# Peptides against a protein of PDB entry 5FRP: the designs that were tried, part 43

Target 1, 225 residues: chain A of PDB entry 5FRP
Amino acid sequence: VEWTESIPQIIATREDISKELNQALAKTFIDSDPRVRRTSVMIFNKVPVTEIWKNITNKAIYTSLLHLAREKHKEVRELCINTMAKFYSNSLNEIERTYQNKEIWEIIDTIPSTLYNLYYINDLNINEQVDSVIFEYLLPFEPDNDKRVHRLLTVLSHFDKKAFTSFFAFNARQIKISFAISKYIDFSKFLNNQESMSSSQGPIVMNKYNQTLQWLASGLSDSTK

## One batch from the design tools (peptide; aimed at target 1 N122 N127 A169 W215)

Design b2_p23_7_s2 (made by RFdiffusion4, then SolubleMPNN; from b2_p23_7, 15 letters changed)
Fold by OpenDDE base, seed 5:
Structure b2_p23_7_s2 (fold): chain B 225 residues (1-225), chain A 23 residues (1-23)
Amino acid sequence: as target 1 above (225 residues)
Amino acid sequence: DWFEEMKKTTQQEFFNKIVEELE
């Protein structure tokens, strides 16, 4: 009987703790110190996705996480982009859609759009990072066709117009890159042959080779920055 | 800077507490 009487108090205490935690965490995401914001983002990396969904119920936290993708502080931004992409993927794999978590899912489902919209910043470093997280987390390699299609449809189902535009641009760019790499290989093979290089086509191929290299290089971020 | 170190420690402690409560 005494044990039963303690249950409501325990439940109330847990709810109170949860509320306080959520309130405190919400504040840390908007803290003026980038180190505080970084630490907050790291929670989403260190804590299992199932536990996050269970315990972090304040929608403002998730909204703030997404906002940090445009953070001015480079380290925080980069961490956030990776974190939110991974969190999205893990959520799709491990979290069921229920009535109770609907509001959170509405936010999480905007992660793909949030990421694709980063292309409009027109920063090469950001673009490369977005490319990476798309291949790693949003649209990973999946040999099962049904799973692959399902994932793709899930990602696309919440796209805004800008995200769709970026999506098509990304795909077009990938095709161009693939083609350029193929040509680079062909040109390299040709130039490695001394007989071919001394031919009338030698200078022409060399020029095309240089143009291809320049084009490829222009699409890549400066590793020193 | 002592104050900055204290802030870092507090942040780490806060992080650890959250992680422990969520796991």
Scores: peptide ipSAE 0.147, ipTM 0.710, DockQ to the pose 0.012
OpenDDE base, seeds 1, 2, 3, 4: peptide ipSAE 0.102, 0.060, 0.035, 0.033; ipTM 0.680, 0.681, 0.633, 0.619; seed 4 fails the geometry check

Design b2_p23_7_s3 (made by RFdiffusion4, then SolubleMPNN; from b2_p23_7, 14 letters changed)
Fold by OpenDDE base, seed 2:
Structure b2_p23_7_s3 (fold): chain B 225 residues (1-225), chain A 23 residues (1-23)
Amino acid sequence: as target 1 above (225 residues)
Amino acid sequence: EEIEEMKKTTPLEEFEKIVKELE
């Protein structure tokens, strides 16, 4: 653990990381101690993306990072999911595709599929986290239409069949959520009007309001778990 | 050790179920 904690500083200060160091680092990602694995993932959060690409050349490290997205240890998994999504976004923005780094890009380009495939676990907490990283890192808000379309096409271009299915399902769900929220707002406005509430429609709208709330709540993970 | 798929249902099926409940 202590050794692994020193790695971010080493990567940031040294221009040439030896093959031996890369091999040693690769072992930390598969260590039996979740604390070691966590610390290893944190390297990708602490070191600039350009320095990581320059100094971490062992493809096994990147592959191991992606595997931790399915880690049973909750803290390590959650950290990994956020880390790999952010790393993907930063790589797209800052790293050029060259002949020399093509093998690493082949791995990094699978991150969107890896994340969308997590929906098949059918866990509400995982789903919520995947939703979050999609909006924050994979497909962030972009006012420039050309950039937005380019990002979307880049993400989709490396999807496997399962990821495509999840993508369409995700979008369908978002449309329904949006509709439900719209109805919630309409019903809330109605209920806040005293004249409307005193009408024959008052009880009917109240019932619909409660149903809408129940539906919206059912899609949320329990923050206490 | 990796988490396996817990349910045999596809994400689409799960999301469709949610959608049907709203209709």
Scores: peptide ipSAE 0.107, ipTM 0.757, DockQ to the pose 0.052
OpenDDE base, seeds 1, 3, 4, 5: peptide ipSAE 0.081, 0.085, 0.077, 0.074; ipTM 0.720, 0.734, 0.717, 0.707; seed 3 fails the geometry check

Design b2_p23_7_s4 (made by RFdiffusion4, then SolubleMPNN; from b2_p23_7, 14 letters changed)
Fold by OpenDDE base, seed 1:
Structure b2_p23_7_s4 (fold): chain B 225 residues (1-225), chain A 23 residues (1-23)
Amino acid sequence: as target 1 above (225 residues)
Amino acid sequence: DEIEEMKNKTPLEEFNEIVEKLE
């Protein structure tokens, strides 16, 4: 743990990280101690993306980072999911594609597929986290239409079949959520009107309101787990 | 140990189930 904690400083101060250091770092990502794995993932958060690409040249490190998205330890997994999504976005924005970094890009380009494949775990907490990182890092709000389309095409260009299916399901779900929220608002307005509540439609709308709330709530993770 | 891909419903299957409940 202590050794791994020193790595961000080493990367920041040295232009050339030795092959041996990269090999040692690769081992920390697969360490049996979750604290070591956590510290290793944090390197990607503490070091600027440009310095990571420059100094971390061992492909196994990037591959191992992606694998941690499915690890059993909740804290490490959650950290990894956020970290890899952010790293992907920063890489797209700041790192040029060159002949020298092609092999690393081949790994990084699989991050969107890796994230969308997490929906198949069918865990509400994981789903919420993946939803969050998609909107924050993978497909952020972009007012420029050309940039937005370009980002979308970039994300989709490396999808596997499962990721495509997940992507379409995600979008369909978002549309349904939007519709449900709209109905919730309409029902709420109706129920807040005394004249409307006294009408024959009052009990019917109340029932629909409750159903809508239940549906919306069913998509939320239990914060106590 | 990878979280065992439990025989989990595909995201599409899950979505369809949610839609059916709204309907």
Scores: peptide ipSAE 0.046, ipTM 0.585, DockQ to the pose 0.052
OpenDDE base, seeds 2, 3, 4, 5: peptide ipSAE 0.046, 0.030, 0.032, 0.035; ipTM 0.591, 0.370, 0.560, 0.564; seed 5 fails the geometry check

Design b2_p23_8 (made by RFdiffusion4)
Pose (drawn by RFdiffusion4):
Structure b2_p23_8 (pose): chain A 225 residues (1-225), chain P 23 residues (1-23)
Amino acid sequence: as target 1 above (225 residues)
Amino acid sequence: ELPESTLNELFNEYVEFFEKLLE
């Protein structure tokens, strides 16, 4: 851990080495101890994306980084998901493509598909995290009308069938959810004024809204929240 | 009326449906 903690500054201060470092971090990314794996992925977080792209070039680093996204260990998996997504975003907003660096891009480009494939594991927390992460770094809410799409295609550019089916299923659910929140408000407004304390639908509509709210809460990690 | 299925079950059913279309 002590050794792994020092790399970001070294990489940030010297290009003298990209050989031994690439040889070492590969082992450091698959070490038995999760502390070192976390301290390893923290590199992609602490040191700027450009210096990563310049200094570390070994294939195995990126594959291990993405590989850990499916890991049992939670603290590593979450930081991994967030990191490789923020990295994917920054790894397009700063670094162009040439004849030589494309060799590793096929990994950076399979990041969204890998991210979308996490939904298939069916974990509430993970689904929540991928949800949060995608709209934070991948498909941002800014800044304009045209580029969102221009990049959206680049995000969709490298998908497997699963990534598409899940990409679309996430969208198919959006309408049904909208049809829910809209009725949720249409039912929640029932308390604006006295419509039926026990009249028209008082004994029935309360237990439609009260039971309907559970349907939206069934997909969240903490439904009681 | 809303489906009795949970959001995760509904999502899986959609995924299976879209996979059948691709076959």

Design b2_p23_8_s1 (made by RFdiffusion4, then SolubleMPNN; from b2_p23_8, 9 letters changed)
Fold by OpenDDE base, seed 4:
Structure b2_p23_8_s1 (fold): chain B 225 residues (1-225), chain A 23 residues (1-23)
Amino acid sequence: as target 1 above (225 residues)
Amino acid sequence: DLPEKSQLELFNELVEEYEKKLE
């Protein structure tokens, strides 16, 4: 753990990390101690993306990072999911595609698929986290339509079949959620109007409101678990 | 690694969750 904690400083200060250091770092990602794995993931959070790309040249490290997204240890997994999504976004924004970094990009380009494939675990907490990182890092809000489309196409261009399927399912869910939210808002407005509540439609709207709330709530993970 | 559901199972579950609740 202590050794791994020193790595960010080493990476930040040294332009050339030895092959041996890369190999040693690769081993930390598969260490039996979750604290070591956690610390290893944190390197990607603490070190600027440009320095990571420059100094971490062992592809096994990146592959191992992606693998941790499916780890049993919740804290490590959650950290990894956030880290890899952020790293992907930062890489797209800051790292040019060159012949020299092609092999690493081939791995990094699989991050979206890796994340979307997590939906197949069918865990509500994981799903929620994946949703979050998708909106925050993979497909962030972009007011420029061209940029938004370009990002979307970039993400989709490396999808495997499973990721495409989950993507479509996710989008379908989002459409339904948006529709439900819209209804919720309308119902809420109706319910806040006393005159409307006293109408013959009052009970009907109340029922629909409750159904909508129940539906929305059912899609949320239990924060207590 | 955490176990994964099949694509078909996931799809069916998603469809069922949406059909039953929107009705």
Scores: peptide ipSAE 0.128, ipTM 0.688, DockQ to the pose 0.059
OpenDDE base, seeds 1, 2, 3, 5: peptide ipSAE 0.143, 0.112, 0.138, 0.130; ipTM 0.701, 0.656, 0.699, 0.691; seeds 1, 3, 5 fail the geometry check

Design b2_p23_8_s2 (made by RFdiffusion4, then SolubleMPNN; from b2_p23_8, 11 letters changed)
Fold by OpenDDE base, seed 5:
Structure b2_p23_8_s2 (fold): chain B 225 residues (1-225), chain A 23 residues (1-23)
Amino acid sequence: as target 1 above (225 residues)
Amino acid sequence: DLSKLTPLEEFNKLVEEYEKLLE
C-alpha cells in the first residue's frame, strides 16, 4: 500500500522515468498477486494523464493494461475496465497526437475495440460495466454536436469488425437518442421563434419535431422496461 | 527461487532509489 502512494509522487515530480523503472512496472502488471496487478492499474487512476504519457514510455505497460480487461480476478478486471476507459477519454481530451507518442496512441486507440469485444464473453456483469463505461467515458453525452460527432468518429475509426458489430447491437440506440435530444433542442428553439415558424420550413420542422418526440418516447419507454 | 526479487520487490527498490534522488 505504501509503494502505491509513492509511485504517483515519483511520476509527478520526475520528468522522465528510467527505462529500468518502466520495465519493472511492466512486470507488475503480470504479477501473480492480484493485489500487485490492482495497484499497478491504480497508477493510471491516481496519476494525471499528462504525467502518465510523459513518464510511462514502455509500450508493454499499456498493452498489459489492456489485457487485464480479461483478467480472471473480478476486482482487478472491473478496475481495469473502468481505468482504461477513463484513461482513453482523458487522453483524447488532454494529449495531443505527436510523432513521438504515435506508438503509444496506436495502443490506446485500441481501447474502444478492446472494451466492445468484452460483450462476446456473454457475461451480464461485464456487459453492464461495459455499457456504463461507454456511456461515461467513451461516448459521453456532449451537447456540442461537432465535438460529439468528432468523438464518435474517433472511436469508430479504430474499430475492428467485432467491435463494430457490438457497437451496432448494443450502443447504436444510445447514440441515436443523444442525437435525437440534440435535434429536439434545436427544433424547440426553432419552434419558439415566430419568424421561423412563419417560414416555409416551419411545418417541416414541426413534423420532424413531432417525429423526434415520438421516437424518443418510444425509446425511453423501452429503456424503462 | 527465493533468491530472486519478485517484480514487486524490484519495483519497490527502484521506487526507493528514485525517492532518494528526489530528496
Scores: peptide ipSAE 0.052, ipTM 0.456, DockQ to the pose 0.009
OpenDDE base, seeds 1, 2, 3, 4: peptide ipSAE 0.016, 0.042, 0.036, 0.006; ipTM 0.354, 0.425, 0.411, 0.309; seed 4 fails the geometry check

Design b2_p23_8_s3 (made by RFdiffusion4, then SolubleMPNN; from b2_p23_8, 10 letters changed)
Fold by OpenDDE base, seed 5:
Structure b2_p23_8_s3 (fold): chain B 225 residues (1-225), chain A 23 residues (1-23)
Amino acid sequence: as target 1 above (225 residues)
Amino acid sequence: DLSKKTPLEEFNELVKKFEKLLE
């Protein structure tokens, strides 16, 4: 009987700690001391992604993380860029999209755009870092074509206009647009064949595909002008 | 004189608490 009373306290303690953590992190991410900001970013590197999503529920923390990509302090900025890219990749691999985490995902889904927009700063060091994290975390080598296409579609589906332009400018040289388009077509065919299978994920993937095609079409039209 | 913990010290303590919860 005594064990039943301890569970609520443990849960309450966990909730309390989570609340305190969220409050603290919201402050430390915007602290005037770069060391404090750095330490805050490191949490996302040290703590498993599943535990981050579970315990960090304040959307402002994630927004602040993304803002640090343009931090004046070089060390903090570099750490942030690497951290957010890795976190994005890990989230895609390990975190399910639910109604409860929808708002956080809306922020996390902007990470690719945030990174690609850094190219407009026109800083060589930043560009090199962005290139590195894109190939390491955003669009990693994946031998499975379906997974590769799905990842690409996911990344592109949330691009703003500027990010899309940057993608074509920088990655079009590495990712043959023709190859990407071909894979999208193949994926479309795959989806059409799978849509005959009533999977609940079909419409979501189709929407992503259509959005990607629309962006690709618009980007290609602008490049031909 | 309650030595006012620096924001960094406070944060580190919170991180330690958080790490203990994950274990």
Scores: peptide ipSAE 0.066, ipTM 0.607, DockQ to the pose 0.011
OpenDDE base, seeds 1, 2, 3, 4: peptide ipSAE 0.061, 0.064, 0.059, 0.000; ipTM 0.599, 0.599, 0.597, 0.268; seed 4 fails the geometry check

Design b2_p23_8_s4 (made by RFdiffusion4, then SolubleMPNN; from b2_p23_8, 13 letters changed)
Fold by OpenDDE base, seed 3:
Structure b2_p23_8_s4 (fold): chain B 225 residues (1-225), chain A 23 residues (1-23)
Amino acid sequence: as target 1 above (225 residues)
Amino acid sequence: DLSKLTPLEEFNKLVEEYLKELE
C-alpha cells in the first residue's frame, strides 16, 4: 500500500525531470553555436527511436529539428536532413500510432513534405542529398509488394501540392521502375514453378509478365535515346 | 568514457552537461 502511494510521487518526479530535460534540449536546438546544434541532432541518430519517442515529449523539439533542414550552416543542415529521413523511417517501422503520441506524429508525418520541399531551394548539393535520403530511408527497396505500396501510400498521404509536384518531377519514374522490377522478379519465380504454369493462372501471369517486360523495355529504350 | 555508455545514457549525460553549462 505504501509503495502504491509513492507511485504518484515518483511519476510526478519523473515528469518534472523529463520536463527539465526536454526544456534543456529545446534550447540546444536553437543555440547560437552550430556545434551545439549539431550535437543535438546527433542525439536523434545515436539514441534508439523508441527511447526518443519516450523521452522527448516536447513537440517544439521536433519542429526545431525539421527547421534545421534549411539552416545556413552546411554541416548541421546535411546532418539534419539525413537524421530526419532516418528518424522518419525508423518511426514508421517501430512506433505505433496512439492517442498520446498523436501530436508528435502530426509533426513527423510532415518530414516527407519537408524533404521534398528542399528541391525548391535549387541547390545541387541539397538535391543530391535529398535524392539519396529518399531512396535510402523514405522509399527504400522493399521486396514485399504490399509493404512497399503501403510505405509509398503513407509517404504520399501527407503531401502538399508542392511536394507532389517535386515527387513526380524527380522520383516518380524511379519508383515505377522499382515496382516493375519487383513484379518481374515475382513473375520469373512463378514461371520457374512448373506447378504454377500448369494451373489456370499460368496464362494470366504470362500475360502480366509480358506487359511488364514491354514496359521495362520501353523505359530503358527511352533512357538510352 | 562515452563509449562505455548506452545511447540513452549518453543522451542523458549530454543533456545534463548542457544544463550545468546554462546555470
Scores: peptide ipSAE 0.069, ipTM 0.615, DockQ to the pose 0.012
OpenDDE base, seeds 1, 2, 4, 5: peptide ipSAE 0.063, 0.058, 0.000, 0.032; ipTM 0.632, 0.644, 0.245, 0.500

## One batch from the design tools (peptide; aimed at target 1 Y120 K161)

Design b2_p24_1 (made by RFdiffusion4)
Pose (drawn by RFdiffusion4):
Structure b2_p24_1 (pose): chain A 225 residues (1-225), chain P 24 residues (1-24)
Amino acid sequence: as target 1 above (225 residues)
Amino acid sequence: EEEKAELIEEAFEEAPELAEEWDE
């Protein structure tokens, strides 16, 4: 851990080495101890994306980084998901493509598909995290009308069938969710004024809204929240 | 290009079924 903690500054201060470091971090990214794996993925977080792209070039680093996204260990997996997504975003907003660096891009480009494939594991927390992460770094809410799409295609550019099916299913659910929140408000407004304390639908509508709110809460990690 | 289109059409057709599984 002590050794792994020092790399970001070294990489940030010297290009003298990209050989031994690439040889070492590869082992550091698959070590038995999760602390070192975390401290390894923290590199992609602490040191700027450009210096990563310049200094570390070994194929195994990126594959291990993405590989850990499916790991049992939670603290590593979450930081991994967040990191490789923010990295994917920054890895397009700063670094162009040439004849030589494309060799590793086929990994950076399969990041969204890998991210979308996490939904298939069916974990509430992970689904929530991927949800949160995608709209934070991948498909941002800014800044304009045209580029969102221009990049949306680049994000969709490298998908497997599962990534598409899930990309669409996430969208098919959106309408059903909208049809729910709209009715949720249409039912929640029932308390604006006295419509039926026990009249028209008082004994029935309360237990439609009260039971309907559970449907939206069934997908969240903490439904009781 | 044709393979990619077919792949997208197949994935589109499976999407509602997957969405239903997720709703359950």

Design b2_p24_1_s3 (made by RFdiffusion4, then SolubleMPNN; from b2_p24_1, 10 letters changed)
Fold by OpenDDE base, seed 3:
Structure b2_p24_1_s3 (fold): chain B 225 residues (1-225), chain A 24 residues (1-24)
Amino acid sequence: as target 1 above (225 residues)
Amino acid sequence: EEEREKLLKEAKEEAPKLAEELEK
């Protein structure tokens, strides 16, 4: 009974400690020393996503993280871009959307737009990095078509106009290629199944397979020219 | 400005500790 009565006080104390820690952490993201900012970003890489969402409740921290994507210090910027992309992916996979975390999700849902907007800086190194994190974390290869489409729709659902423009300019073709490859694999599996080949769908699948191959071949040939 | 510098110094010292605590 006494332990139960102490729990609210402990929770309150922990909340106060948590608040102070969050305030201190928020300041580290805007520190003049790049090493401090780097260390702050690394917290998001080292700590499990579930613990981040639980313990980091100050919105300003997440906003500051996103702002570092445009930082002048190259190392911190590059780390931040990788970190936020990974954090976004992990959050989608592991964090449920609730009423309590809605405000944080509103910030996290802007990560795709934040990343795609970096293309407007017109820096080749930044572009390459953004391309890399998009295919590694934001729109990873997914053999399940429904899951892949769902992820794509989730990413696109919060795009601003500029992000959409960048998406179509830089990554839309690659996504189509990925989709085509996935379909090719599915068709190949279907064609390798003798029972499926004897079905009424066999000729239809074969036709789609050939169309996919032709599309892939044409796209690859154009890249080698 | 002096308060800001003090706060930044404190944050610099606390950030590594916080990272370690969150990893636990």
Scores: peptide ipSAE 0.027, ipTM 0.448, DockQ to the pose 0.014
OpenDDE base, seeds 1, 2, 4, 5: peptide ipSAE 0.014, 0.014, 0.015, 0.010; ipTM 0.368, 0.371, 0.366, 0.339

Design b2_p24_1_s4 (made by RFdiffusion4, then SolubleMPNN; from b2_p24_1, 10 letters changed)
Fold by OpenDDE base, seed 2:
Structure b2_p24_1_s4 (fold): chain B 225 residues (1-225), chain A 24 residues (1-24)
Amino acid sequence: as target 1 above (225 residues)
Amino acid sequence: EEERKKLLEEAKKEAPKLAEELEK
């Protein structure tokens, strides 16, 4: 435990001990003591994503992190689910895809599938947590349509069949709502512009705006049921 | 629960088609 707790500081200070450190760290993720596993997961929370990608090069560590999502120990599992979702989001935002990190990305790209597959455990607490991390980290609210679509496509591009099924069952509605809200905002901006309202597109946009409002109202009413 | 079941059934039907489209 104490050794693992020192790892964030070591990663920050020593570039040289990378291989031995990675090998040792890989062992801590599969340690029999939940406290050791917990501390190992916390490294991904304490160390900046850029430093993690730079210093943690052993694929087994990332694979082990993903495996802990199904951990029997509740605290470790919950921490892992939050950590891997956040790490995925941060990686998408901050880490470029290169030839050198391709193998790690192949693992990280499975995080969405790993998370969505947790719905099949049929545990209410897990489901709630997965919903939370999807909303917060995987598919966060994004006002930019292009960015939002790009993120969605990125998340979906590596889905297995089970993840797709779960996605459509549990989150498709949320995504639709998010898109509808985005459209609503765009339409509202358009409608607030008097020059745009005087254009030939004014009536068309107004009609789409009303349709979007009706859809949102229906969606919100169903979410309350 | 029934709505979730319906959504799951619909998802089971649509998911393979979408997967095929995304693999293309």
Scores: peptide ipSAE 0.018, ipTM 0.368, DockQ to the pose 0.108
OpenDDE base, seeds 1, 3, 4, 5: peptide ipSAE 0.009, 0.022, 0.007, 0.009; ipTM 0.332, 0.417, 0.330, 0.338; seeds 3, 4 fail the geometry check

Design b2_p24_2 (made by RFdiffusion4)
Pose (drawn by RFdiffusion4):
Order: sequence, then structure tokens, then C-alpha cells
Structure b2_p24_2 (pose): chain A 225 residues (1-225), chain P 24 residues (1-24)
Amino acid sequence: as target 1 above (225 residues)
Amino acid sequence: VSEDFENYLETLEESVEELEEENE
């Protein structure tokens, strides 16, 4: 851990080495101890994306980084998901493509598909995290009308069938959710004024709204929240 | 919501398989 903690500054201060470091971090990314794996993925977080792209070039680093996204260990998996997504975003907003660096890009480009494939594991927390992460770094809410799409295609550019089916299923659920929140408000407004303390639908509508709110809360990690 | 989402995934994957078979 002590050794792994020092790399970001070294990489940030010297290009003298990209050989031994690439040789070592590969082992550091698959170590038995999760502390070092965390401290390893923290590199992609602490040191700027450009210096990563310049200094570390070994194929195994990126594959291990993405590989850990499916890991049992939680603290590593979450930081991994967040990191490789923010990295994917920054790894397009700063670094162009040439004839030589494309060799590794096929990994950086399969990041969204890998991210979308996490939904298939069916974990509430992970689904929540991927949800949060995608709209934070991948498909941002800014800044304009045209580039969102221009990049959206680039995100969609490297998908497997599963990524598409899940990409679309996430969208198919959006309408059904909208049809829910809209009725949720249409039912929640019932308390604007006295419509039915026990009149028209008092004994029935309360237990439609009260039971309907559970349907939206069934997909969240903490439904009681 | 999660069960509906799973059903959607299964239905879409089956539809993609059927379309591949028809194209073949």
C-alpha cells in the first residue's frame, strides 16, 4: 500500500519510467489484498487523465480496472464504477485518436457497455450507482442540444446486444415510471383540499396511493427511505 | 419496478433472437 500510494506523484513528476511501473501496477491491480487494489484504482482518480494516457500503457491495467467492476468486494467495486466512468468521460474530452493509441481504446470504448451490463446482476445499490454514474459522466445533462447526441452515439457506438437491450429496457421503463409519478402527483394532490375523508374514494383511493408508492420504492435499495 | 425491468430485458432479448433467426 505504501508503495502503491506513491505512484500518482511519481507519474505526475517523472516520465523516466513507463516500463517497470506498467510491469508492477499490473500485479498491484490483481493483488489479494483489496487495500492495494483500491489504492491502485485511486491512480485513475488522483493523477490527471492525460498523464495516465501518457505514462501507463499496459493492456492489463485497464482490463483489470474494468474487471474489478464486477467484484464481490463492495468498496473496490463502487470506486471502480465511479472512477472508470469519470475516466471514460475525461478520456474523450481531452484525448484524441491517432494511429497508435487506438490500440488500447477498444477497452475505453467498451466502458459504457460494461457499465450497462451491471444492471443484469440485479442489485439495487449497483443499479442505483450506475444510474447515478451514467448521467454524471457518460450522458451528461450539458451543455447543449447537438453534442449530447453526438456523444450519445459515441457512447452507443461500442455496444453488445445486451447493452442495447438494457439501454432500451431502461428507456421502456421510463414511460411506465412517468405514468406513475404523474398519477402519484394526481393522487398526492388529493390532500390539497377535502375531497374524500371517507366519501367518494376515501376508503379505496388512500390504499391505491399508499400501495402505489411502494411500486416506485420497490426498485430502490432503501425502500423504507 | 425491478421485476418489470427484468421482464423487459427478457422480452427484448427473445425478440432479438427471433429477428436473428428470421434473418438467417

Design b2_p24_2_s1 (made by RFdiffusion4, then SolubleMPNN; from b2_p24_2, 14 letters changed)
Fold by OpenDDE base, seed 1:
Structure b2_p24_2_s1 (fold): chain B 225 residues (1-225), chain A 24 residues (1-24)
Amino acid sequence: as target 1 above (225 residues)
Amino acid sequence: LQEEFNKLVEKLEKEEEEKEKELE
């Protein structure tokens, strides 16, 4: 743990990290202690993306990072999902594609597929987190249409069949959620009007309101867990 | 919501498999 905690400072100060250091760092990602794995993931959060690409050249480190998205330890998994999504976005924005970094890009380009494949685990907490990182890092709001389309095409260009299917399902789900929220708002407005509540439609709308709330709530993870 | 999502995924996978078979 203490050794791994020193790595961010070393990467920030040295222009070239030795092959031995990269090999040692690769081992920390598969360490039996979740604290060591957590600290290893934090390197990608603490060190600027440009320095990571420059100094971490062992492809095994990047592949190991992606594997931690399915980690059994909840805290490590959650940290990894956020870290890899952010790292992907920062890499697209700041790192040029060159012949020298081609092998690393081949791994990094699989991050969107890795994230969309997490929906197949069928865990509400994981789904909520993946939804969040998609909107924050993978497909962020972009007012420029050309940039938005280019980002979308970049994300989709490396999808496997399962990720592509998951992508369509995700989009369809978002449309359904949007529709449900719209109905919730309409029903709420109706129920807040005293004249409307006293009408013959009052009880009917109340039932629809409750059904809509139940449907929306069923998609939320338990915050107490 | 998750159940609906899973059903939608299964539907889309089946549709894609059928399209692939038609192209073979």
Scores: peptide ipSAE 0.042, ipTM 0.434, DockQ to the pose 0.868
OpenDDE base, seeds 2, 3, 4, 5: peptide ipSAE 0.031, 0.029, 0.060, 0.029; ipTM 0.479, 0.468, 0.394, 0.488; seeds 2, 3, 4, 5 fail the geometry check

